# Peptides against a protein of PDB entry 7VSI, part 18

Target 1, 32 residues: chain A of PDB entry 7VSI
Amino acid sequence: EDISEDPSWARVVNLNALLMMAVAVFLWGFYA

## One batch from the design tools (peptide; aimed at target 1 A22 V25 F30 A32)

Design b2_p24_7_s4 (made by RFdiffusion4, then SolubleMPNN; from b2_p24_7, 19 letters changed)
Fold by OpenDDE base, seed 1:
Structure b2_p24_7_s4 (fold): chain B 32 residues (1-32), chain A 24 residues (1-24)
Amino acid sequence: as target 1 above (32 residues)
Amino acid sequence: SALREALLALAAALFALALALAAS
């Protein structure tokens, strides 16, 4: 089974991960 | 706190990085 990531989707996932981390910290900064 | 402000700065940096990577 090939579990290698598709390069274009890998970029999309990684960018969304960065955005979600930023949002999470902003939410933490505001509510905690 | 300094830690809280540092983490907020990190969030801003991550967002900026995401924008830069999306634009390239």
Scores: peptide ipSAE 0.162, ipTM 0.710, DockQ to the pose 0.730
OpenDDE base, seeds 2, 3, 4, 5: peptide ipSAE 0.148, 0.147, 0.158, 0.151; ipTM 0.704, 0.702, 0.707, 0.709

Design b2_p24_8 (made by RFdiffusion4)
Pose (drawn by RFdiffusion4):
Structure b2_p24_8 (pose): chain A 32 residues (1-32), chain P 24 residues (1-24)
Amino acid sequence: as target 1 above (32 residues)
Amino acid sequence: LSVFFFVLSVVLVVVVVVSFVSSF
């Protein structure tokens, strides 16, 4: 237990996870 | 459906850019 992620690295990982979803959604759109 | 996904991708990229710029 004790899941305390540092907010900084948390912001970084959240940002790139959302970027990954943006890229996947782009690829979905590009390929109809 | 492709236009919808392209608009959604742009929205997500704008949110990422705003969040990255706000980190400074």

Design b2_p24_8_s1 (made by RFdiffusion4, then SolubleMPNN; from b2_p24_8, 21 letters changed)
Fold by OpenDDE base, seed 3:
Structure b2_p24_8_s1 (fold): chain B 32 residues (1-32), chain A 24 residues (1-24)
Amino acid sequence: as target 1 above (32 residues)
Amino acid sequence: LADVLLALANALFALALAAALAAL
């Protein structure tokens, strides 16, 4: 089974992951 | 107030870092 990522969708997923990390840093900064 | 400002500063820094990483 080929598990290679489509380069356009890989970029969308990576950008979404970075946005989720920014939200997590905000929550950590508020509750830690 | 201080905690909200710190959380906001951290979020803005994380967004700036995310933008820098996305530009590589």
Scores: peptide ipSAE 0.080, ipTM 0.620, DockQ to the pose 0.197
OpenDDE base, seeds 1, 2, 4, 5: peptide ipSAE 0.080, 0.078, 0.071, 0.073; ipTM 0.621, 0.617, 0.601, 0.615

Design b2_p24_8_s2 (made by RFdiffusion4, then SolubleMPNN; from b2_p24_8, 20 letters changed)
Fold by OpenDDE base, seed 5:
Structure b2_p24_8_s2 (fold): chain B 32 residues (1-32), chain A 24 residues (1-24)
Amino acid sequence: as target 1 above (32 residues)
Amino acid sequence: MSMVYLALSNALFLMALAALLAML
């Protein structure tokens, strides 16, 4: 099996990771 | 606004900017 990352999915995952980090910081800022 | 809220707001802004840059 080729474990090479699909460049299109790499971008989607990276974008989602950044958005999830922003949401996590928002939740931390609101509840902590 | 506390320095903590300012720092958190800045972090949110930087993450949003990084998300925009990741779309390029």
Scores: peptide ipSAE 0.097, ipTM 0.672, DockQ to the pose 0.396
OpenDDE base, seeds 1, 2, 3, 4: peptide ipSAE 0.096, 0.095, 0.093, 0.091; ipTM 0.672, 0.671, 0.668, 0.662

Design b2_p24_8_s3 (made by RFdiffusion4, then SolubleMPNN; from b2_p24_8, 20 letters changed)
Fold by OpenDDE base, seed 3:
Structure b2_p24_8_s3 (fold): chain B 32 residues (1-32), chain A 24 residues (1-24)
Amino acid sequence: as target 1 above (32 residues)
Amino acid sequence: LSEVLLALANALFAMALALAAAMA
């Protein structure tokens, strides 16, 4: 099985992950 | 304490946005 990622899609997924982390941290701060 | 946690969260939020911007 080839489980290697296409570099372009890897960047898109990682960008989305970071944006979701930012939102989660914002919500933590909001309810602190 | 809540103000300290809020300040920490804001800093982490900013860092996450900076990382996202660097990757874009």
Scores: peptide ipSAE 0.122, ipTM 0.671, DockQ to the pose 0.401
OpenDDE base, seeds 1, 2, 4, 5: peptide ipSAE 0.117, 0.121, 0.118, 0.115; ipTM 0.667, 0.671, 0.667, 0.663

Design b2_p24_8_s4 (made by RFdiffusion4, then SolubleMPNN; from b2_p24_8, 20 letters changed)
Fold by OpenDDE base, seed 4:
Structure b2_p24_8_s4 (fold): chain B 32 residues (1-32), chain A 24 residues (1-24)
Amino acid sequence: as target 1 above (32 residues)
Amino acid sequence: LAEELLALANALFAQVLAAQLAML
């Protein structure tokens, strides 16, 4: 399918998303 | 107090998320 995601790059994107979420949550907590 | 409890929840969530990432 034209919009199918490559499984290897999907994992890379997902890991980066989780890392960014963790950093954002720490910043939110610190500056709350 | 609500802000401090929210900050604590955020810190705990971030630690759990980091721990999960470390196990991948």
Scores: peptide ipSAE 0.060, ipTM 0.534, DockQ to the pose 0.213
OpenDDE base, seeds 1, 2, 3, 5: peptide ipSAE 0.056, 0.056, 0.057, 0.057; ipTM 0.514, 0.526, 0.518, 0.541

## One batch from the design tools (peptide; aimed at target 1 L18 M21 V25)

Design b2_p25_1 (made by RFdiffusion4)
Pose (drawn by RFdiffusion4):
Structure b2_p25_1 (pose): chain A 32 residues (1-32), chain P 25 residues (1-25)
Amino acid sequence: as target 1 above (32 residues)
Amino acid sequence: SSLWTFVAVVVVVALVLQVVYIVLS
């Protein structure tokens, strides 16, 4: 238990996770 | 497709909110 992620690294991992989804959605669109 | 457009809009909105949150922090 005690899931306390530091907000800084939390912002970083959230950001790149969203970027990964943006890339995957792009690839979905590119390939119809 | 409509589903793809919806998902793309949701991802863009989430990215904009995350950038605003980083700027504010």

Design b2_p25_1_s1 (made by RFdiffusion4, then SolubleMPNN; from b2_p25_1, 21 letters changed; failed a check: too like the target's own chain)
Amino acid sequence: SAELEANLNAVLMMAVAVFLEIAAA

Design b2_p25_1_s2 (made by RFdiffusion4, then SolubleMPNN; from b2_p25_1, 20 letters changed; failed a check: too like the target's own chain)
Amino acid sequence: SKLLEENLNAVLMMAVAVFLEIAEA

Design b2_p25_1_s3 (made by RFdiffusion4, then SolubleMPNN; from b2_p25_1, 20 letters changed; failed a check: too like the target's own chain)
Amino acid sequence: SPELEANLNAVLMMLVAVFLEIEAA

Design b2_p25_1_s4 (made by RFdiffusion4, then SolubleMPNN; from b2_p25_1, 21 letters changed; failed a check: too like the target's own chain)
Amino acid sequence: SAELEANLNAVLMMAVAEFLAIAAA

Design b2_p25_2 (made by RFdiffusion4)
Pose (drawn by RFdiffusion4):
Parts: sequence; structure tokens; C-alpha cells
Structure b2_p25_2 (pose): chain A 32 residues (1-32), chain P 25 residues (1-25)
Amino acid sequence: as target 1 above (32 residues)
Amino acid sequence: SSLFSLVVVLLVVAFVLFAVATYFS
């Protein structure tokens, strides 16, 4: 237990996770 | 096309919420 992620790294990982989803959605659109 | 547009809208909302939360932190 004790899931305390440092907010800084948390912002970094959240950001790139959203970026990954943006890229995947782009690829979905590009390929119809 | 409707589902794709919905996914894009949700992704934009997620980025807006992330940016607002980062600004207030």
C-alpha cells in the first residue's frame, strides 16, 4: 500500500500518457 | 465518425483538466 507518487514525476507520466493517447487517436483517424 | 469525435473531445477535456491542475499546483 502507501501509493504516494511524487507530484512532479506524476505530472510527467500523466502528460506523456495523454500524449500517447493523442498519437493513437491520430493513427486511428489517419487510417480511417 | 461520432465515436471518433467523442474520443477527440474527451482527450481535449483531459488535456484542459491536466493543464488547469498543473497551473494550480

Design b2_p25_2_s1 (made by RFdiffusion4, then SolubleMPNN; from b2_p25_2, 22 letters changed; failed a check: too like the target's own chain)
Amino acid sequence: DAVYQANLNALLMMAVAFFEQAALE

Design b2_p25_2_s2 (made by RFdiffusion4, then SolubleMPNN; from b2_p25_2, 21 letters changed; failed a check: too like the target's own chain)
Amino acid sequence: DALYQANLNALLMMAVAFFAQLAAE

Design b2_p25_2_s3 (made by RFdiffusion4, then SolubleMPNN; from b2_p25_2, 20 letters changed; failed a check: too like the target's own chain)
Amino acid sequence: SAAYAANLNALLMMAVAFFAAAAAA

Design b2_p25_2_s4 (made by RFdiffusion4, then SolubleMPNN; from b2_p25_2, 20 letters changed; failed a check: too like the target's own chain)
Amino acid sequence: DELYEALLNALLMMAVAFFAAAAAE

Design b2_p25_3 (made by RFdiffusion4)
Pose (drawn by RFdiffusion4):
Structure b2_p25_3 (pose): chain A 32 residues (1-32), chain P 25 residues (1-25)
Amino acid sequence: as target 1 above (32 residues)
Amino acid sequence: SAWLSNVVSLLVAAVVIFVVALLLL
């Protein structure tokens, strides 16, 4: 237990996870 | 917590993408 992620790295991982989804959605659109 | 904030943010983003995809189909 004790899940305390540092907010800084937390912002970094959340940002690139969202970027990953943005790229995946782009690929979905590109390939119809 | 920061971990929970990330989980909620990603979940909201996935729901929004899903809803937008349904509207486009």

Design b2_p25_3_s1 (made by RFdiffusion4, then SolubleMPNN; from b2_p25_3, 16 letters changed; failed a check: too like the target's own chain)
Amino acid sequence: SAAEVNLNVLLMAAVAVFLWGFFWF

Design b2_p25_3_s2 (made by RFdiffusion4, then SolubleMPNN; from b2_p25_3, 17 letters changed; failed a check: too like the target's own chain)
Amino acid sequence: SAAEVNLNVLLMMAVAVFLWVFFWF

Design b2_p25_3_s3 (made by RFdiffusion4, then SolubleMPNN; from b2_p25_3, 16 letters changed; failed a check: too like the target's own chain)
Amino acid sequence: SAAEVNRNALLMAAVAVFLWGFFWF

Design b2_p25_3_s4 (made by RFdiffusion4, then SolubleMPNN; from b2_p25_3, 18 letters changed; failed a check: too like the target's own chain)
Amino acid sequence: SAAEVNRNVLLMMAVAVALWGFFWA

Design b2_p25_4 (made by RFdiffusion4)
Pose (drawn by RFdiffusion4):
Structure b2_p25_4 (pose): chain A 32 residues (1-32), chain P 25 residues (1-25)
Amino acid sequence: as target 1 above (32 residues)
Amino acid sequence: SAFASNSVALLLAMLLILVVAFLLF
């Protein structure tokens, strides 16, 4: 247990996870 | 907890992206 992620790296990982989703959604749109 | 709240916010942000993309496509 004790899931305490440092907020800084947490912000980084959250940001690039959302970026990955944005790219995947783009690819969905591009290919109809 | 702070970790749970952060996970829930992230999941809601991903869901919003999918809902907006679905409406646009």

Design b2_p25_4_s1 (made by RFdiffusion4, then SolubleMPNN; from b2_p25_4, 16 letters changed; failed a check: too like the target's own chain)
Amino acid sequence: SEAEWARVVNLNAKLMMAVAAFFWF

Design b2_p25_4_s2 (made by RFdiffusion4, then SolubleMPNN; from b2_p25_4, 17 letters changed; failed a check: too like the target's own chain)
Amino acid sequence: SVASWARVVNLNALLMMAVAAFFWG

Design b2_p25_4_s3 (made by RFdiffusion4, then SolubleMPNN; from b2_p25_4, 16 letters changed; failed a check: too like the target's own chain)
Amino acid sequence: SIASWARVVNLNALLMMAVAAFFWF

Design b2_p25_4_s4 (made by RFdiffusion4, then SolubleMPNN; from b2_p25_4, 16 letters changed; failed a check: too like the target's own chain)
Amino acid sequence: SIAEWARVVNLNALLMMAVAAFFWF

Design b2_p25_5 (made by RFdiffusion4)
Pose (drawn by RFdiffusion4):
Structure b2_p25_5 (pose): chain A 32 residues (1-32), chain P 25 residues (1-25)
Amino acid sequence: as target 1 above (32 residues)
Amino acid sequence: VFLVVVVVFVVVVVVSVFLFFLRYF
């Protein structure tokens, strides 16, 4: 237990996870 | 279908930002 992620790294991981989804959605659109 | 996928992505971004700020501030 005790899931306390530091807010800085948390921001970084959350940002690149959303970027990954943006890229995946782009690829979905590009390939119809 | 692509526009629906974009809308869902935007909702996920909005929810992720809300939950980040709720959790850390």

Design b2_p25_5_s1 (made by RFdiffusion4, then SolubleMPNN; from b2_p25_5, 20 letters changed)
Fold by OpenDDE base, seed 5:
Structure b2_p25_5_s1 (fold): chain B 32 residues (1-32), chain A 25 residues (1-25)
Amino acid sequence: as target 1 above (32 residues)
Amino acid sequence: SLEALREVFLNMAVAAAAAFEAKYA
């Protein structure tokens, strides 16, 4: 079984990960 | 300080996002 990622969905996941990190850092930066 | 560390992480997040966008846009 080839478990390689679909390139389009890999990009979506990576962008979502960046957004989630940005939200987390924002919350830490201004509310902690 | 934690404040200085927070600023480092903010800058790193912005730079990482910009680099990722530059690769695919």
Scores: peptide ipSAE 0.069, ipTM 0.542, DockQ to the pose 0.296
OpenDDE base, seeds 1, 2, 3, 4: peptide ipSAE 0.058, 0.057, 0.056, 0.056; ipTM 0.491, 0.493, 0.492, 0.489

Design b2_p25_5_s2 (made by RFdiffusion4, then SolubleMPNN; from b2_p25_5, 22 letters changed; failed a check: too like the target's own chain)
Amino acid sequence: SLEELREVNLNLALAAAAAFNAKYA

Design b2_p25_5_s3 (made by RFdiffusion4, then SolubleMPNN; from b2_p25_5, 19 letters changed)
Fold by OpenDDE base, seed 5:
Structure b2_p25_5_s3 (fold): chain B 32 residues (1-32), chain A 25 residues (1-25)
Amino acid sequence: as target 1 above (32 residues)
Amino acid sequence: SLEALRNVFLNMVVAAAEAFKAKYE
């Protein structure tokens, strides 16, 4: 069974993961 | 402090972003 990722979508997902982490830390820093 | 911890996490996000850029540039 192959569980490998499509390279282009892997980049998109990883970029979004970084953005979500930044947003999460921002929210924590200013509102929690 | 929680403020210091927050700054650590911010730096981790920046470092990860730079590593990501370096991998695909």
Scores: peptide ipSAE 0.075, ipTM 0.552, DockQ to the pose 0.399
OpenDDE base, seeds 1, 2, 3, 4: peptide ipSAE 0.058, 0.072, 0.074, 0.055; ipTM 0.493, 0.546, 0.550, 0.488

Design b2_p25_5_s4 (made by RFdiffusion4, then SolubleMPNN; from b2_p25_5, 20 letters changed)
Fold by OpenDDE base, seed 1:
Structure b2_p25_5_s4 (fold): chain B 32 residues (1-32), chain A 25 residues (1-25)
Amino acid sequence: as target 1 above (32 residues)
Amino acid sequence: SLAALREVLLNLAVAAARAFLARYE
């Protein structure tokens, strides 16, 4: 079985990762 | 300084949010 990421799902995961990082930076910026 | 880094990262977070929203415009 190929362990390579599906390009469409890779984009979805990467975009969600960036969103979560932005949320984390917001929380750090304003509450820590 | 940590304050300067925090500011840069906050700006990056804003840029990331704008880039995300731009996908729907």
Scores: peptide ipSAE 0.057, ipTM 0.551, DockQ to the pose 0.150
OpenDDE base, seeds 2, 3, 4, 5: peptide ipSAE 0.057, 0.055, 0.056, 0.053; ipTM 0.564, 0.544, 0.537, 0.534

Design b2_p25_6 (made by RFdiffusion4)
Pose (drawn by RFdiffusion4):
Structure b2_p25_6 (pose): chain A 32 residues (1-32), chain P 25 residues (1-25)
Amino acid sequence: as target 1 above (32 residues)
Amino acid sequence: SSLYHLLVAVALLLLALAVLYLALS
């Protein structure tokens, strides 16, 4: 237990996770 | 930060709308 992620790295990983989803959605659109 | 949470919420909403648009196309 004790899940305390540092907010800085947390912002970094959240940001690139959203970026990954943006790229995946782009690829979905590109390929119809 | 409150700004950070707002920006994450907007980004999630924009992704959901993009997915909804492609799903309905």

Design b2_p25_6_s1 (made by RFdiffusion4, then SolubleMPNN; from b2_p25_6, 18 letters changed; failed a check: too like the target's own chain)
Amino acid sequence: SDEFRVLLLNLLMALFAALLALFYA

Design b2_p25_6_s2 (made by RFdiffusion4, then SolubleMPNN; from b2_p25_6, 18 letters changed; failed a check: too like the target's own chain)
Amino acid sequence: SSEFEVALQALLMALAAMALLLFYA

Design b2_p25_6_s3 (made by RFdiffusion4, then SolubleMPNN; from b2_p25_6, 18 letters changed)
Fold by OpenDDE base, seed 1:
Structure b2_p25_6_s3 (fold): chain B 32 residues (1-32), chain A 25 residues (1-25)
Amino acid sequence: as target 1 above (32 residues)
Amino acid sequence: SEEYRVALEAALMALFAMLLALFYA
């Protein structure tokens, strides 16, 4: 069975990862 | 004042990251 990422869902996951990093940068900017 | 400066700095950093995501993801 193929475990390769579905291209469409890979993009959704990547965008969410970037959004989470943006939130992390906000928290870093506020607290660091 | 310092509190708002820090908040603004953090908000701008988050906005920058979101813009990078928009253009390069």
Scores: peptide ipSAE 0.086, ipTM 0.621, DockQ to the pose 0.039
OpenDDE base, seeds 2, 3, 4, 5: peptide ipSAE 0.086, 0.084, 0.079, 0.080; ipTM 0.621, 0.619, 0.609, 0.604

Design b2_p25_6_s4 (made by RFdiffusion4, then SolubleMPNN; from b2_p25_6, 16 letters changed)
Fold by OpenDDE base, seed 3:
Structure b2_p25_6_s4 (fold): chain B 32 residues (1-32), chain A 25 residues (1-25)
Amino acid sequence: as target 1 above (32 residues)
Amino acid sequence: SSSYRVALAAALMMLFAMLLALFYA
C-alpha cells in the first residue's frame, strides 16, 4: 500500500513506456 | 538510401503502434 501507484501517474508512465517502445522499433528499423 | 531507412522505420513504428492499440485499447 505504501508503494501503490496513483492511477493517473500510472497511466502517464505506461504511455511513456509505450512511446519509448515505439521509438525503439523506429531505431531498429532505421539501422537494420 | 536514407529515405528507405526512414520509410521502413516509420512503417514498423506505425505497425507496432497499431498492434498496441489492438491489444491494449
Scores: peptide ipSAE 0.205, ipTM 0.769, DockQ to the pose 0.044
OpenDDE base, seeds 1, 2, 4, 5: peptide ipSAE 0.202, 0.203, 0.198, 0.202; ipTM 0.767, 0.769, 0.764, 0.766

Design b2_p25_7 (made by RFdiffusion4)
Pose (drawn by RFdiffusion4):
Structure b2_p25_7 (pose): chain A 32 residues (1-32), chain P 25 residues (1-25)
Amino acid sequence: as target 1 above (32 residues)
Amino acid sequence: STALLLAVIALVVLAVVTAVVNFFR
């Protein structure tokens, strides 16, 4: 238990996770 | 397609919710 992620690294990992989804959605669109 | 548009909208909404949560942290 005790899931306390530091907010800084939390912002970083959230950001690149969203970026990954943006890229995947792009690839979905590119390939119809 | 409608599904692709919904996926883009959902991703934008998720980004906004994640930004709001990170601001309050």

Design b2_p25_7_s1 (made by RFdiffusion4, then SolubleMPNN; from b2_p25_7, 18 letters changed; failed a check: too like the target's own chain)
Amino acid sequence: SAALEAARNVLLMMAVAVFEALAKA

Design b2_p25_7_s2 (made by RFdiffusion4, then SolubleMPNN; from b2_p25_7, 20 letters changed; failed a check: too like the target's own chain)
Amino acid sequence: SAELEALRNVLLMMAVAVFRLLAEM

Design b2_p25_7_s3 (made by RFdiffusion4, then SolubleMPNN; from b2_p25_7, 19 letters changed; failed a check: too like the target's own chain)
Amino acid sequence: SAELEEARNVLLNMAVAVFDALAAM

Design b2_p25_7_s4 (made by RFdiffusion4, then SolubleMPNN; from b2_p25_7, 20 letters changed; failed a check: too like the target's own chain)
Amino acid sequence: SPELQALRNVLLNMAVAVFELLQKM

Design b2_p25_8 (made by RFdiffusion4)
Pose (drawn by RFdiffusion4):
Formats: structure tokens, C-alpha cells, sequence
Structure b2_p25_8 (pose): chain A 32 residues (1-32), chain P 25 residues (1-25)
């Protein structure tokens, strides 16, 4: 237990996770 | 399928804007 992620790294990982989703949604659109 | 794709793209953009704004504040 004790899931305390440091907010800084948390912001970094959240950001790139959202960027990954943006890229995947782009690829979905590009390929119809 | 296009409407679903637009909805998903808009949600992802909104989440990125909220994250950037929250990181600046």
C-alpha cells in the first residue's frame, strides 16, 4: 500500500501518457 | 466511427489543456 507518487514525476508520466493517447488517436484517424 | 473518433480526440485535447494549465498554476 502507501501509493504516494511524487507530484513532479506524476505530472511527467501523466503528460506523456496523454501524449501517447494523442498519437494513437492520430493513427486511428490517419488509417480511417 | 468518425463521430466517435472526433469525441475521443476532443477528450484527449481537453485533458492535455487541463494538465498543462494545472502544471503552470
Amino acid sequence: as target 1 above (32 residues)
Amino acid sequence: SFVLWVVVAVVVVVLLVVHVVSSVL

Design b2_p25_8_s1 (made by RFdiffusion4, then SolubleMPNN; from b2_p25_8, 21 letters changed; failed a check: too like the target's own chain)
Amino acid sequence: DLAKLVENLNAVLMMAVALFLEGKL

Design b2_p25_8_s2 (made by RFdiffusion4, then SolubleMPNN; from b2_p25_8, 23 letters changed; failed a check: too like the target's own chain)
Amino acid sequence: ALEELLRNLNAVLMMAVALFLEMAA

Design b2_p25_8_s3 (made by RFdiffusion4, then SolubleMPNN; from b2_p25_8, 22 letters changed; failed a check: too like the target's own chain)
Amino acid sequence: MEAELVANLNAVLMMAVALFAAMAA

Design b2_p25_8_s4 (made by RFdiffusion4, then SolubleMPNN; from b2_p25_8, 20 letters changed; failed a check: too like the target's own chain)
Amino acid sequence: SAALYVANLNAVLMMAVALFLEALA

## One batch from the design tools (peptide; aimed at target 1 L18 V25)

Design b2_p26_1 (made by RFdiffusion4)
Pose (drawn by RFdiffusion4):
Structure b2_p26_1 (pose): chain A 32 residues (1-32), chain P 26 residues (1-26)
Amino acid sequence: as target 1 above (32 residues)
Amino acid sequence: SSVAVAVLMVVLAVLIVSNVVSMVTH
């Protein structure tokens, strides 16, 4: 237990996770 | 499918901008 992620790294991981989804959604659109 | 992709891209852009603003401000 005790899931305390430092907010800084948390912002970094959240950001690139959203970026990964943006890229995947782009690829979905590109390939119809 | 094109409308769904556009909606998802707008939602993700809003979330990415919000996260970038929070990272810069803290």

Design b2_p26_1_s1 (made by RFdiffusion4, then SolubleMPNN; from b2_p26_1, 21 letters changed; failed a check: too like the target's own chain)
Amino acid sequence: MRAEVEANLKALQMMIVAVFLEMLSS

Design b2_p26_1_s2 (made by RFdiffusion4, then SolubleMPNN; from b2_p26_1, 20 letters changed; failed a check: too like the target's own chain)
Amino acid sequence: MAEEVARNLAALLKMIVAEFLEMLAS

Design b2_p26_1_s3 (made by RFdiffusion4, then SolubleMPNN; from b2_p26_1, 21 letters changed; failed a check: too like the target's own chain)
Amino acid sequence: MLAEVLKNLEALLRMIVAVFLEMLAS

Design b2_p26_1_s4 (made by RFdiffusion4, then SolubleMPNN; from b2_p26_1, 21 letters changed; failed a check: too like the target's own chain)
Amino acid sequence: MLEEVRANLEALLMMIVAVFLEMQAS

Design b2_p26_2 (made by RFdiffusion4)
Pose (drawn by RFdiffusion4):
Structure b2_p26_2 (pose): chain A 32 residues (1-32), chain P 26 residues (1-26)
Amino acid sequence: as target 1 above (32 residues)
Amino acid sequence: SLHSVLLVVLYVLIAVAIVSLVVSAF
């Protein structure tokens, strides 16, 4: 237990996770 | 048309989430 992620790294991981989804959605669109 | 609408909706949601992260950084 005690899930306390530091907010800074949290912002970094959240950002790149969203970026990964943006890229995956792009690839879905590119390939119809 | 439906596929284009879904792509717009997903990108808008991702953009709103990224803007929220940028706003929270300041």

Design b2_p26_2_s1 (made by RFdiffusion4, then SolubleMPNN; from b2_p26_2, 18 letters changed; failed a check: too like the target's own chain)
Amino acid sequence: DLLEQLLVENLNAILMMAVALFLEAL

Design b2_p26_2_s2 (made by RFdiffusion4, then SolubleMPNN; from b2_p26_2, 21 letters changed; failed a check: too like the target's own chain)
Amino acid sequence: SALEEAIVANLNAILMMAVALFLESL

Design b2_p26_2_s3 (made by RFdiffusion4, then SolubleMPNN; from b2_p26_2, 21 letters changed; failed a check: too like the target's own chain)
Amino acid sequence: SEFLEQLLANLNALLMMAVALFLDAL

Design b2_p26_2_s4 (made by RFdiffusion4, then SolubleMPNN; from b2_p26_2, 18 letters changed; failed a check: too like the target's own chain)
Amino acid sequence: SELEELLVVNLNALLMMAVALFLEAL

Design b2_p26_3 (made by RFdiffusion4)
Pose (drawn by RFdiffusion4):
Structure b2_p26_3 (pose): chain A 32 residues (1-32), chain P 26 residues (1-26)
Amino acid sequence: as target 1 above (32 residues)
Amino acid sequence: SSLWLFVAAVVLVLLAFAVVDFVVFS
């Protein structure tokens, strides 16, 4: 238990996770 | 196409907010 992620790294991981989804959605669109 | 546009818009809005949060607080 005690899930306390530091907010800074949390912002970094959240950002690149959203970026990954943006890329995956792009690839979905590119390939119809 | 409508579903793709909806999903792309949601992901891009969330990404824009996350970029603003990172620039402001990091």

Design b2_p26_3_s1 (made by RFdiffusion4, then SolubleMPNN; from b2_p26_3, 21 letters changed; failed a check: too like the target's own chain)
Amino acid sequence: MEALLANLNAVLAMLVAAFLELQKYN

Design b2_p26_3_s2 (made by RFdiffusion4, then SolubleMPNN; from b2_p26_3, 22 letters changed)
Fold by OpenDDE base, seed 3:
Structure b2_p26_3_s2 (fold): chain B 32 residues (1-32), chain A 26 residues (1-26)
Amino acid sequence: as target 1 above (32 residues)
Amino acid sequence: MAAYEANLRAVLEMLVAAFLELEKYN
C-alpha cells in the first residue's frame, strides 16, 4: 500500500492540524 | 490549576514544534 500523501490532501490535513491546535489553545485559555 | 495549564501549554508547544518540523518534509 502506498501511504504517500497526495499534496492537496496533505495540505487539507495540515490545515486541520493547525485548526485543532488553535482549538486546543482556546480550550486551554478558557477552560483550564 | 497552574501546574495543569503549564503542562498543557508544554504539550501544545511540543505539538506546534512537531508540526513545524514535519512541514519541512512535506
Scores: peptide ipSAE 0.072, ipTM 0.589, DockQ to the pose 0.169
OpenDDE base, seeds 1, 2, 4, 5: peptide ipSAE 0.069, 0.070, 0.068, 0.070; ipTM 0.570, 0.579, 0.560, 0.563; seed 4 fails the geometry check

Design b2_p26_3_s3 (made by RFdiffusion4, then SolubleMPNN; from b2_p26_3, 22 letters changed)
Fold by OpenDDE base, seed 4:
Structure b2_p26_3_s3 (fold): chain B 32 residues (1-32), chain A 26 residues (1-26)
Amino acid sequence: as target 1 above (32 residues)
Amino acid sequence: MEELRRNLEAVLEMLVAAFLELERYN
């Protein structure tokens, strides 16, 4: 690993990444 | 609109790929 990451905060970031992807899919599916 | 959809789909695919790569190579 190039950057040390706290495992708890890694999970928070990963969950936010999943939320962003879900929003992107929603916008794509509904408005495009 | 179809072109916009295709562009957004491509961006989304790249974001997913980038996420997976970051988790693998960090």
Scores: peptide ipSAE 0.145, ipTM 0.681, DockQ to the pose 0.106
OpenDDE base, seeds 1, 2, 3, 5: peptide ipSAE 0.135, 0.141, 0.134, 0.133; ipTM 0.664, 0.674, 0.662, 0.658; seed 1 fails the geometry check

Design b2_p26_3_s4 (made by RFdiffusion4, then SolubleMPNN; from b2_p26_3, 21 letters changed; failed a check: too like the target's own chain)
Amino acid sequence: SELLEQLLNAILAMLVAAFLENLLYN

Design b2_p26_4 (made by RFdiffusion4)
Pose (drawn by RFdiffusion4):
Structure b2_p26_4 (pose): chain A 32 residues (1-32), chain P 26 residues (1-26)
Amino acid sequence: as target 1 above (32 residues)
Amino acid sequence: SSVVLVVVSVVLAVLIVLAVVSALTA
């Protein structure tokens, strides 16, 4: 237990996770 | 599918902007 992620790294991981989804959605659109 | 693609892209763009603003203001 005790899931306390530091907010800084948390912002970094959240950001690149969203960026990954943006890229995947782009690839979905590109390939119809 | 095109409408869904646009909605998902807008939602992700908003979330990325909010995440960037939060990273820069911290």

Design b2_p26_4_s1 (made by RFdiffusion4, then SolubleMPNN; from b2_p26_4, 21 letters changed; failed a check: too like the target's own chain)
Amino acid sequence: DLAQLEANLNALLMMIVAEFLELASA

Design b2_p26_4_s2 (made by RFdiffusion4, then SolubleMPNN; from b2_p26_4, 21 letters changed; failed a check: too like the target's own chain)
Amino acid sequence: MEKLLKENLNALLMMIVAVFLELRSA

Design b2_p26_4_s3 (made by RFdiffusion4, then SolubleMPNN; from b2_p26_4, 23 letters changed; failed a check: too like the target's own chain)
Amino acid sequence: ALEEILANLNALLMMAVAEFLALASA

